Peptides against a protein of PDB entry 3PUK. Designs and how they scored, part 138

Target 1, 227 residues: chain A of PDB entry 3PUK
Amino acid sequence: ERGLKSVVWRKIKTAVFDDCRKEGEWKIMLLDEFTTKLLSSCCKMTDLLEEGITVIENIYKNREPVRQMKALYFISPTPKSVDCFLRDFGSKSEKKYKAAYIYFTDFCPDSLFNKIKASCSKSIRRCKEINISFIPQESQVYTLDVPDAFYYCYSPDPSNASRKEVVMEAMAEQIVTVCATLDENPGVRYKSKPLDNASKLAQLVEKKLEDYYKIDEKGLIKGKTQS

## One batch from the design tools (peptide; made by RFdiffusion4, then SolubleMPNN)

Design b2_p17_6_s3 (from b2_p17_6, 6 letters changed)
Fold by OpenDDE base, seed 5:
Structure b2_p17_6_s3 (fold): chain B 227 residues (1-227), chain A 17 residues (1-17)
Amino acid sequence: as target 1 above (227 residues)
Amino acid sequence: SELEKRHKLLKEFNEEI
């Protein structure tokens, strides 16, 4: 069995690097906090060089313009990352790079998407959502990036109910991205008690899996698999 | 669905570029 890291790398290679590859062309790759961790977990710098990446830059840092090179943005769909992208291309006179290829790790909210379209559409050559919102640790182990998930999920305070729902939604989405990456539609298993968090999360995951495979670009509707 | 809407928007966006 290929480890989860290898599967993740293969997906990134296919969905990102192969999608924007041009023969003889080198790109600068811009990463945020999440995608830095993601790539560090599943590849080496030598692998990125083979994919036509010359330099990796942190999107949050001030960077010198390289106007002759195209930029590959592999970023999370957050206001912070999107705002940094917009700063790179928002001004006609101050474009940092020749053009942009944008690959979001997850669903980009319409508000952010529309903001990008309105301000930077002419600079963008590609924009995709690749649905990888987890960090591979071991062959069958991954971590989720949901801030304060533990705090809100186990909070007995009713005032945190709305935030708990948001966190659970985000967790469910990230679990679905793991399933999508592994090309699996698992039967969801959970342990109930003391709180009904596991059952609620399971229901969210099941619903999102159904939605994902129903509209899968590959037209693949899979039944429940072993998990 | 929201996902279908997103796919449509992404397709349109990538075709316009």
Scores: peptide ipSAE 0.033, ipTM 0.694, DockQ to the pose 0.634
Fold by OpenDDE base, seed 3:
Structure b2_p17_6_s3 (fold): chain B 227 residues (1-227), chain A 17 residues (1-17)
Amino acid sequence: as target 1 above (227 residues)
Amino acid sequence: SELEKRHKLLKEFNEEI
């Protein structure tokens, strides 16, 4: 039985490394906080070397230019990560690398995408969304990356209701990425007590799963799989 | 759908570059 970690690694290998691989070419890989945790959970440095990565760098840190090498950006679609990318390629005279391949872990907002296109499109060789926004822990366990999820979901303060909805939406998206990675459309089961959070989350997940499989790569609507 | 629109935009972008 192939554990969740191996499934996630295979997905990243296919969606990212195989997508931009050129024979004999080495790349520098840029990671943010989330993708550092993600890769550390499912691969080793030796695995990355086999995929043509010579060095991994933190996108948030100041880095020396390596203008002769192409860069692979595996990052979250956040303003912070995108701004760091734009600093690397925003000016013709100050390009850090030869060219960029960008792979987002989730859907990039149109505002951020348009900002990238407007400022440094000529430096980009590939831009793709791979939809992996969770961290595998064990064969059947994953961790969500939603800031303050516990606080807002369990807050008794009505003033947090709107924020709770945003958090629930983000959690639902990440759960759907797990299902997509596993190629499953499960029946959603939940324990509703003591709060309605589980019921609301289940409804969001079901809706998003339906939307995802309606527009899957095969254009086929998948039926519910056994959960 | 919104998702389909995004996929098309990304495809078009990747074909241009």
Scores: peptide ipSAE 0.081, ipTM 0.736, DockQ to the pose 0.584
Fold by OpenDDE base, seed 1:
Structure b2_p17_6_s3 (fold): chain B 227 residues (1-227), chain A 17 residues (1-17)
Amino acid sequence: as target 1 above (227 residues)
Amino acid sequence: SELEKRHKLLKEFNEEI
């Protein structure tokens, strides 16, 4: 069993591909740096073909228009990725594709969301957030995608304290997406070190888990599970 | 609260399209 990789793939399949699938329709899929790594970790090109994806393109690259095909954007909610999307659909005369389906890997800031809505709403068929902000490496191992996390978490410089908190917040959010993907509300375990970063991170994760399950789709309070 | 607000916004967006 592929463990976490299989679970992640199943979530992407149901949340993204099944959501926008039309019989006999092929789509171009646009990926960014994170989603390229994510899909590479949990599927093969043959799997994507089975889901109706004919071509994968990098959103950051200059691409030729394929106006007869719809595009599936599976991207992170970053200014860079959003700006690339806006370039594809921002002009009525210069649309690269027939229409767009957008699936964000995480919470899209209101500023970016509103910018998309204001500029490109007529070209969008779907816009969803799917809450997958981690890379499955093995059956029970995942990695977080938080730039400079190591640098700030282990910095002895007090001037980096605010940056450290931002990084830890981002890591906690991504850990919650793992729990959501696994449908778990685990008891958090950690190894404390002199800087007590693990304890602080654990507290952030616990708080965010409580918030997530309180506001889940079913409005259900899920008790702690063994993980 | 923020997540609820976001879910509502996304729902409205997808219904308008």
Scores: peptide ipSAE 0.043, ipTM 0.704, DockQ to the pose 0.577
Fold by OpenDDE base, seed 2:
Structure b2_p17_6_s3 (fold): chain B 227 residues (1-227), chain A 17 residues (1-17)
Amino acid sequence: as target 1 above (227 residues)
Amino acid sequence: SELEKRHKLLKEFNEEI
């Protein structure tokens, strides 16, 4: 299947499930709000069962310990999600699970890495970034997880300029993850009127794409592709 | 770049774990 949903699923399967797979081992998977939506958009519960996930839990909820099982955290690199993880493993006496595999949907800030490393390093078996920060809707359509993006991007109030820039950066990063997922380096096209938002976003995307392909795991610089 | 720094940190972290 050539749809974006299938591509996303295949990437998650290879980057997450295959990476932490052990024969005969079942894991509890912890999801946050974004990854719940993400997985719901591209797979079924039966698919997750086939990947060795016995149950899915919301990371934000109080959960009973299952100390004999390892946990797969598929979460966004946010303070909220990380704090929930830290609560699960921060106390030596009250670890909720046997060990953790952590897969972040996006680039994790140094501050969060350091916080995890300082408190829970002994409990972690894997910690990786998979760079999927979008929700696939259609074969070539996706949505971004940027709260209030609409409000700030289209705000005429100059006081929102700083927030607008933050939103634009977040959007650009997520778009780059789409391109990376699709193995594409597209020429960016946009409509510039009536606001310059599209132009600014395009510039940010282009810059981030250049950075990504320059330092990708393969060390390969890709030419422009058409999608 | 910031991205390079993050990649480096991630690599170091995974090597330590």
Scores: peptide ipSAE 0.053, ipTM 0.717, DockQ to the pose 0.685

Design b2_p17_6_s4 (from b2_p17_6, 9 letters changed)
Fold by OpenDDE base, seed 2:
Structure b2_p17_6_s4 (fold): chain B 227 residues (1-227), chain A 17 residues (1-17)
Amino acid sequence: as target 1 above (227 residues)
Amino acid sequence: SELEKRHEKINNFNKSI
């Protein structure tokens, strides 16, 4: 079996690099905190060079303009990352790069998307949502990027109930991205604990999986796979 | 579905640029 890292890399290669590939063209790639970790987990710099990436830059840092090169933004759909993108292209006189290809790791909220459209549409050559919001660790192991998940999920304070639900939904969404990446519709298994967090999360995952496979890009409804 | 609407939004944007 191909390890999760190789599957993730293959997904990124197909969904991002192949999607924006142009013969003889080199790009600068802009990464945020999450995508830096993601790429570091599943590829080497040599792999990125083979995909036409000449330089990797941190989107949060001040960068010198390279106006003759196109930029590949592989970023999370967060206000912080989007604001950094907008700073790169918001002013006609201060464009950092020639044009942008934008690939989000998750669904971009309408508010952020509309902000991008209003400010930078003329600079964008492609926008796509990839739906990879996890870090592969081992062949069958991944880490979710949900801030404070542990705190809210295991908090006995009832005042955190609403926050717990938001966190669980975010976790469920990320698990679905794993399944989508692996092209699997697993049977969900869990061990119940006193707080029943695992059961609630499992239900959210099952619901989101169902919704995802109803409109799968391949038009195929997949049955349950062994997991 | 909400997911279909999202895909449509992005697709329409990509067609407009």
Scores: peptide ipSAE 0.442, ipTM 0.908, DockQ to the pose 0.612
Fold by OpenDDE base, seed 3:
Structure b2_p17_6_s4 (fold): chain B 227 residues (1-227), chain A 17 residues (1-17)
Amino acid sequence: as target 1 above (227 residues)
Amino acid sequence: SELEKRHEKINNFNKSI
């Protein structure tokens, strides 16, 4: 019953914790709203302790400095989360932590990345994008995090057409992160009735899967898997 | 590809710090 949760945890362990692990070193981990839900869905606090995390802090809250410890930021690439990070290291005041490791759940926009680079580069030891933009629920069930997806996808108002397209793109991107996490290139199946939303989403997913696997670490285009 | 360019950007940053 925990198949997908276990896969997601293993991905985070490999991509984040193993990537920044140093023997005998403890870190403070900073989470935002999305990553709090993500980790809560696939691990326990004891698991994080085993990975060298001493405490978890909310990035949005005002926090006391712990200048002797390094911080692991596991956050979404949003203006809000990035601004909170910048406050920790970018102010004229003393830095809250000794240094930062930053792991984004998705591609960081160039505007935000450049802002980080310009203000906090000396404090950063690692920056990585891990591409996990979904919440695992059950063994084969996940939840997408796309605000107002239902409203725009099912809106009969033509004025929402542009917003609907943006939402569909975001949904497709998150589905592709699931496929990437599972190391699968599935044939997309859908029911198109009563609206064509499922067909449009399927086309976007197929296109993004093709783009993703063209650049696979092995440089090999994976064929469609039966899933 | 666009994805390759993104990875390259971050990799270059990691090499610079």
Scores: peptide ipSAE 0.434, ipTM 0.905, DockQ to the pose 0.588
Fold by OpenDDE base, seed 4:
Structure b2_p17_6_s4 (fold): chain B 227 residues (1-227), chain A 17 residues (1-17)
Amino acid sequence: as target 1 above (227 residues)
Amino acid sequence: SELEKRHEKINNFNKSI
């Protein structure tokens, strides 16, 4: 069984495709590196066709304008991806597509959001954060997209302490997105290691879970689940 | 919360477009 993959797909379908679906309308979908991996992990091209996607394009590549079609940007909230989006819509004469729907995989920093708002608001039909910042591997397995996580988490070098905290923060955020995707508020458990990284991460996860569930879409504070 | 503020910003944006 590929339970997590199906859950992730269902989440994307509901949060992204159903959100912007218009009868008879086809869209071009723009993906970045992360979302390419994400979709590749949980769906097929045929699934995307069923959701009204005619073609997928890499946001980082130079693309020919298709001015008659709307674009669905499913991207990470990174400067690189956002800058590519901005280039697509930054000027009236250079608009590559008719309009944009933007779905971020994670919280978009205010700086990037403000930049988008200032430059491209007239071209945007929808902006949403869907909070999926992990790649499903198996039924209950996921991979975190945190660069150098292993290196910094297990580094004995004190000079890496600051970076280690940043990495742990990012990992904690991604774990929370897994929980949110699974609709679970887990009791966090860990085994202590010599560096007690697991404890630190657990604390961060717990804190972030609390923050998340305070403001869930349902306005409900969920109790801890068994997981 | 920071999360509330983010949601509010995005929601307001979506209402404005």
Scores: peptide ipSAE 0.439, ipTM 0.908, DockQ to the pose 0.655
Fold by OpenDDE base, seed 1:
Order: C-alpha cells, then sequence, then structure tokens
Structure b2_p17_6_s4 (fold): chain B 227 residues (1-227), chain A 17 residues (1-17)
C-alpha cells in the first residue's frame, strides 16, 4: 500500500511545485502554521531544495525584502495568513518579493479572495486551491486540524449546539480532502458512542463526498471504494 | 454547484493575470 505521506507529497509536488516550476529559478517559500506541519509530515528540506525552494520563511514573522526573488505562498485561506500576504504586496514600496505564487490548502472565502484581487493582483502570477486540509501521521493515519473540535463535540452545553455543527462541517470537509487526495469514495465507517456525533459526522462526509465527485473534472461518478 | 463556482472564480482570475 502506498503510504498516505507519499500520496500527500505527490499531490503537493504536482499541484504546487510542478505548477509554478521554472528551470533555473529559485523561490522563497512562505508557510503558515498548518502548512509547516503539513510539509514536515511528508517531506524533508532536501526534497524542497530539489523543487527549487531556496529557503522557507514563516509568513507571520517580520522578514527582510528579497525583491529580486519570487515567493511561493503555501498557506491556509485564513484572515491571518491572507493579511500577512497583503502586507507583503499591498503597495509598491512595501513589496517584499518580485512576485507571488499563491497556493491555498482549502477553498478561499470570497471575502478574502476579493481583498487579494483588489490590492495585490498585479503581483500575483498564479493562484490555486489544492484542497489538502489534513496532516498525514502514518501510512494510513491522519489528523484533522479543527480548532476546539474536542471541546465542542463533547460539550454537554446546549448553547454550543450551533458551534458543534460548524465544527462537524469543518471536520467533514477535511475528511473529504483526504478522500480526494487518495482518489477514493469510501464507505464511511464509525464507532457508535453515547453521543450521536459519529453518525452525524458520517452523514456529513457522505453528503460532501457525493457533492465532490459529482463535480469532479473527470465527469465520472466514481463508485464506492472499499476502504 | 458551489464547487464549480469556486473553480470558475480561480480559473478566471488566473486568466486575468
Amino acid sequence: as target 1 above (227 residues)
Amino acid sequence: SELEKRHEKINNFNKSI
């Protein structure tokens, strides 16, 4: 079986690095908290060097301008990460780099995307959403990055019901990205717990998988796979 | 679908730059 880490790396390589690759050109790569963990889970610095990355920088840190080099932003579509990008390219005098390639780990909200278009479009060479919102831990094990998921899912407080639904949606979205990465449409299995959380999550995943594969560029409704 | 609209948005942007 191909390990999940290798599959994730292959997807990043094809969707990000091959997409913006230029022979003989080195780029600075900007990462946020999530993408730092993601890349650390599935590659080494030597692998990134082979893909034309000279250095990795944290998008949240103050950085000196390197105006002769292009930057590869591999970031989550969050207000914090987007705001850091906007500061790097918001004005001619403030430009940190020559140009930007932007790859989001998930769908970028229209509000954030519109801000980018309005202020930084002239500095952007490529923008893409790659839909990898999980961390591969082992060959067939992954973790989701949903803040406070445990708190809301197991809260007995009825006032948290709406927030619990939002968290469940976010988890379901991330699970779908795993399936998409593996090119699988699995039958969802879950262990019943005292709370109907597992059943609700399973239903959300099934619905979202159906929606995803109906729209997939191949126009082929994939049958359910055994996973 | 919403997904199609998102893809279209990004594709149109990439064509414009």
Scores: peptide ipSAE 0.429, ipTM 0.904, DockQ to the pose 0.587

Design b2_p17_7_s1 (from b2_p17_7, 7 letters changed)
Fold by OpenDDE base, seed 1:
Structure b2_p17_7_s1 (fold): chain B 227 residues (1-227), chain A 17 residues (1-17)
Amino acid sequence: as target 1 above (227 residues)
Amino acid sequence: MESIEELEKRIKEYYES
């Protein structure tokens, strides 16, 4: 059993591929750096073909128009990825594809969302957030997508204290998305170091988990599990 | 099982070609 990898794949299959799937229809899928790594961690090219993806394209590259095909954008909610999408659909006369399905890996800021709505809302059939901002490495091991995390967490410079807190907040949020994906409310174990970063992160995770399960869609209170 | 690095390479080569 592939553990976390299989769970992540099932989540993507249900939230993305099943959501936009039409029988007999093939789509072009656009990926960015993060989603390329994410998919490579939990599936094969043959799996993507089975889900109705005929071609995978790098969103950052210049691409030839395929106006008769719909596009599936599986991307991070970043200015870079969004700008590339807008280049594909921003001009009414020069659309790259027939229509777009957009699935963001995380919360899309209102500024980016409004920019999309203002420019190309007519071309978008779906726009959803699926809340997968981590990469499974092994059955029970994963990594987080937080740029410069190591630098800020281990910086001795007091001027970086505020940035360190922001980074830890982002890390904690991503850990919560793992728990949500696994449908678990785990107890957290950590090894303390002189900077006590692990303890601080654990506290943030616990707080966010409590908030998440307290206000979940079903209004259910879940107890702690051991993992 | 194919390694992540190998699959990333294949994916990269696929859409960069």
Scores: peptide ipSAE 0.047, ipTM 0.689, DockQ to the pose 0.019
Fold by OpenDDE base, seed 3:
Structure b2_p17_7_s1 (fold): chain B 227 residues (1-227), chain A 17 residues (1-17)
Amino acid sequence: as target 1 above (227 residues)
Amino acid sequence: MESIEELEKRIKEYYES
């Protein structure tokens, strides 16, 4: 059995580092809060060096320009991270780096994507979504990145019902990304508790798994696998 | 080999510098 951490690292290596690799070239890598945690959970610093990363920088900080080097942005598709990127390349006369490779951890909304295209498309050599929105903890354990999930899922206030559905949807989506990363279509199992959260989440996951594996990357239908 | 805890510390230093 493969550990989840090694699987996640392999996914990042192939989807990000191998995708933009150029022999003999070093890049500056820009990280946000989520991707810092993600990389910290599944790789070694020596691994990043081997992949051609010489310096890691915080995207949120006002950094000094290094105009002769290209930058690798491994970031979440959030307004905050995107705005920081735009500050680096939005001004024609004040570009911080030579060029940019952007890899989003999840689906980038069209609004953000269009904002990027409108302001700094000429500076972007690559823009890709890699769909990794979870943190591996143990060999078979992962953490979902859904803010306030516990509060809304267990809130007795009926006014939070709409937000609860949004949270549940986000959780289900991230679970599916784990399955996709592992290349597994598991049978969903849950244990019933006083609240219907487990049942609802299971239903959402099952539906999304069915949709995802209906047509895989090769156009093949995959059956359920043991997980 | 460098542990995950050591990497987290180093990355944190880069991130917060």
Scores: peptide ipSAE 0.087, ipTM 0.709, DockQ to the pose 0.020
Fold by OpenDDE base, seed 4:
Structure b2_p17_7_s1 (fold): chain B 227 residues (1-227), chain A 17 residues (1-17)
Amino acid sequence: as target 1 above (227 residues)
Amino acid sequence: MESIEELEKRIKEYYES
């Protein structure tokens, strides 16, 4: 039985590394906070070297140009990460790398995508969303990368209700990405007591799963699995 | 076996150095 870590690694290998691989070519890989955690959870530095990554760089840092090398951006679709990318390629005279391959861990909002297209389109060789927005743990366990999720979900303060919804939405989205990664359309089960958080989350997950599998890349409706 | 936290630290230190 292959653990979730191996499944996630295989997904990344197929969706990212195999997608941009060129024989004999080495790339610099740019990571953000989330993708650092993600890769650290499912691979070793030696694995990345085997995939043609010579150097890993922090996207948030001001880095020296390596203009002869192409860059692989494996980043979350956040304003912070995108802005850092834009600083790398926003000016023709100040391009830090030869070209860019961008792989987002989740859906990139149109606003961010358009911003990239408007300023850096000529430098981008590939831009793809791979939909892995969770951190795998040992076996079949994973953690969600949602800041303060516990606090807002279980806060007794009614003033946090709006933030609770945002957190629930984010959690649901990440659960769907897990399902997509595992190629499963599960029936959602939950325990609603003592709070209705599980029920709300389940509803969001069900809705998102329905939307996802109704319109897949192949235009096929996938049947529900009994997970 | 190296923990996730240890590996994360190594990766962070690698590109932050």
Scores: peptide ipSAE 0.039, ipTM 0.679, DockQ to the pose 0.019
Fold by OpenDDE base, seed 5:
Structure b2_p17_7_s1 (fold): chain B 227 residues (1-227), chain A 17 residues (1-17)
Amino acid sequence: as target 1 above (227 residues)
Amino acid sequence: MESIEELEKRIKEYYES
């Protein structure tokens, strides 16, 4: 058993593959950079085949239409990934696939969601946010995917303060998704020196955890656990 | 049966093409 990897896979299987599964149906799965890394970290191609995925494709690449097949988009809620999706379905005459199932790894901003609705809502059979924005490692270890996190967090330049806050917010959100995936509400521990980055991040995580577990998907309220 | 490492390699090659 591969600890966190197996948990992540189980969540993806339940939230994505089981959600859109139809007996005897095969789908093409479109991945972006993050979801490629995510799936690579927790499954094999044979696992994807068992879940009804015949082929995985890079959403960023130019692809030939397969109009008779439905597409499963497992992507990050970013302008880049959304724009690629819109290119696949934005034109009524140039739809690359029969229909789309969209699963976002995190909260999709209203601006992006509205853009999708305005352009190709008729092609979408499912749109869901599954809240997995981390890469599992062995055991209970994971990697955050926040671009330039190290640079902004440790930059001495005051002009980067706003970017630092954005990065910390993103990191905190990803940590919360780990907790949600593991069904844990941990107490936050940190080392604050030499900079207060860890303290600030801890505060953000605690706040987000409180918000998340106030009312979870099952209507449960969970107390803090040791971690 | 394809390993995780093999999948990563294949996907990486696909992205780099």
Scores: peptide ipSAE 0.039, ipTM 0.682, DockQ to the pose 0.020; fails the geometry check

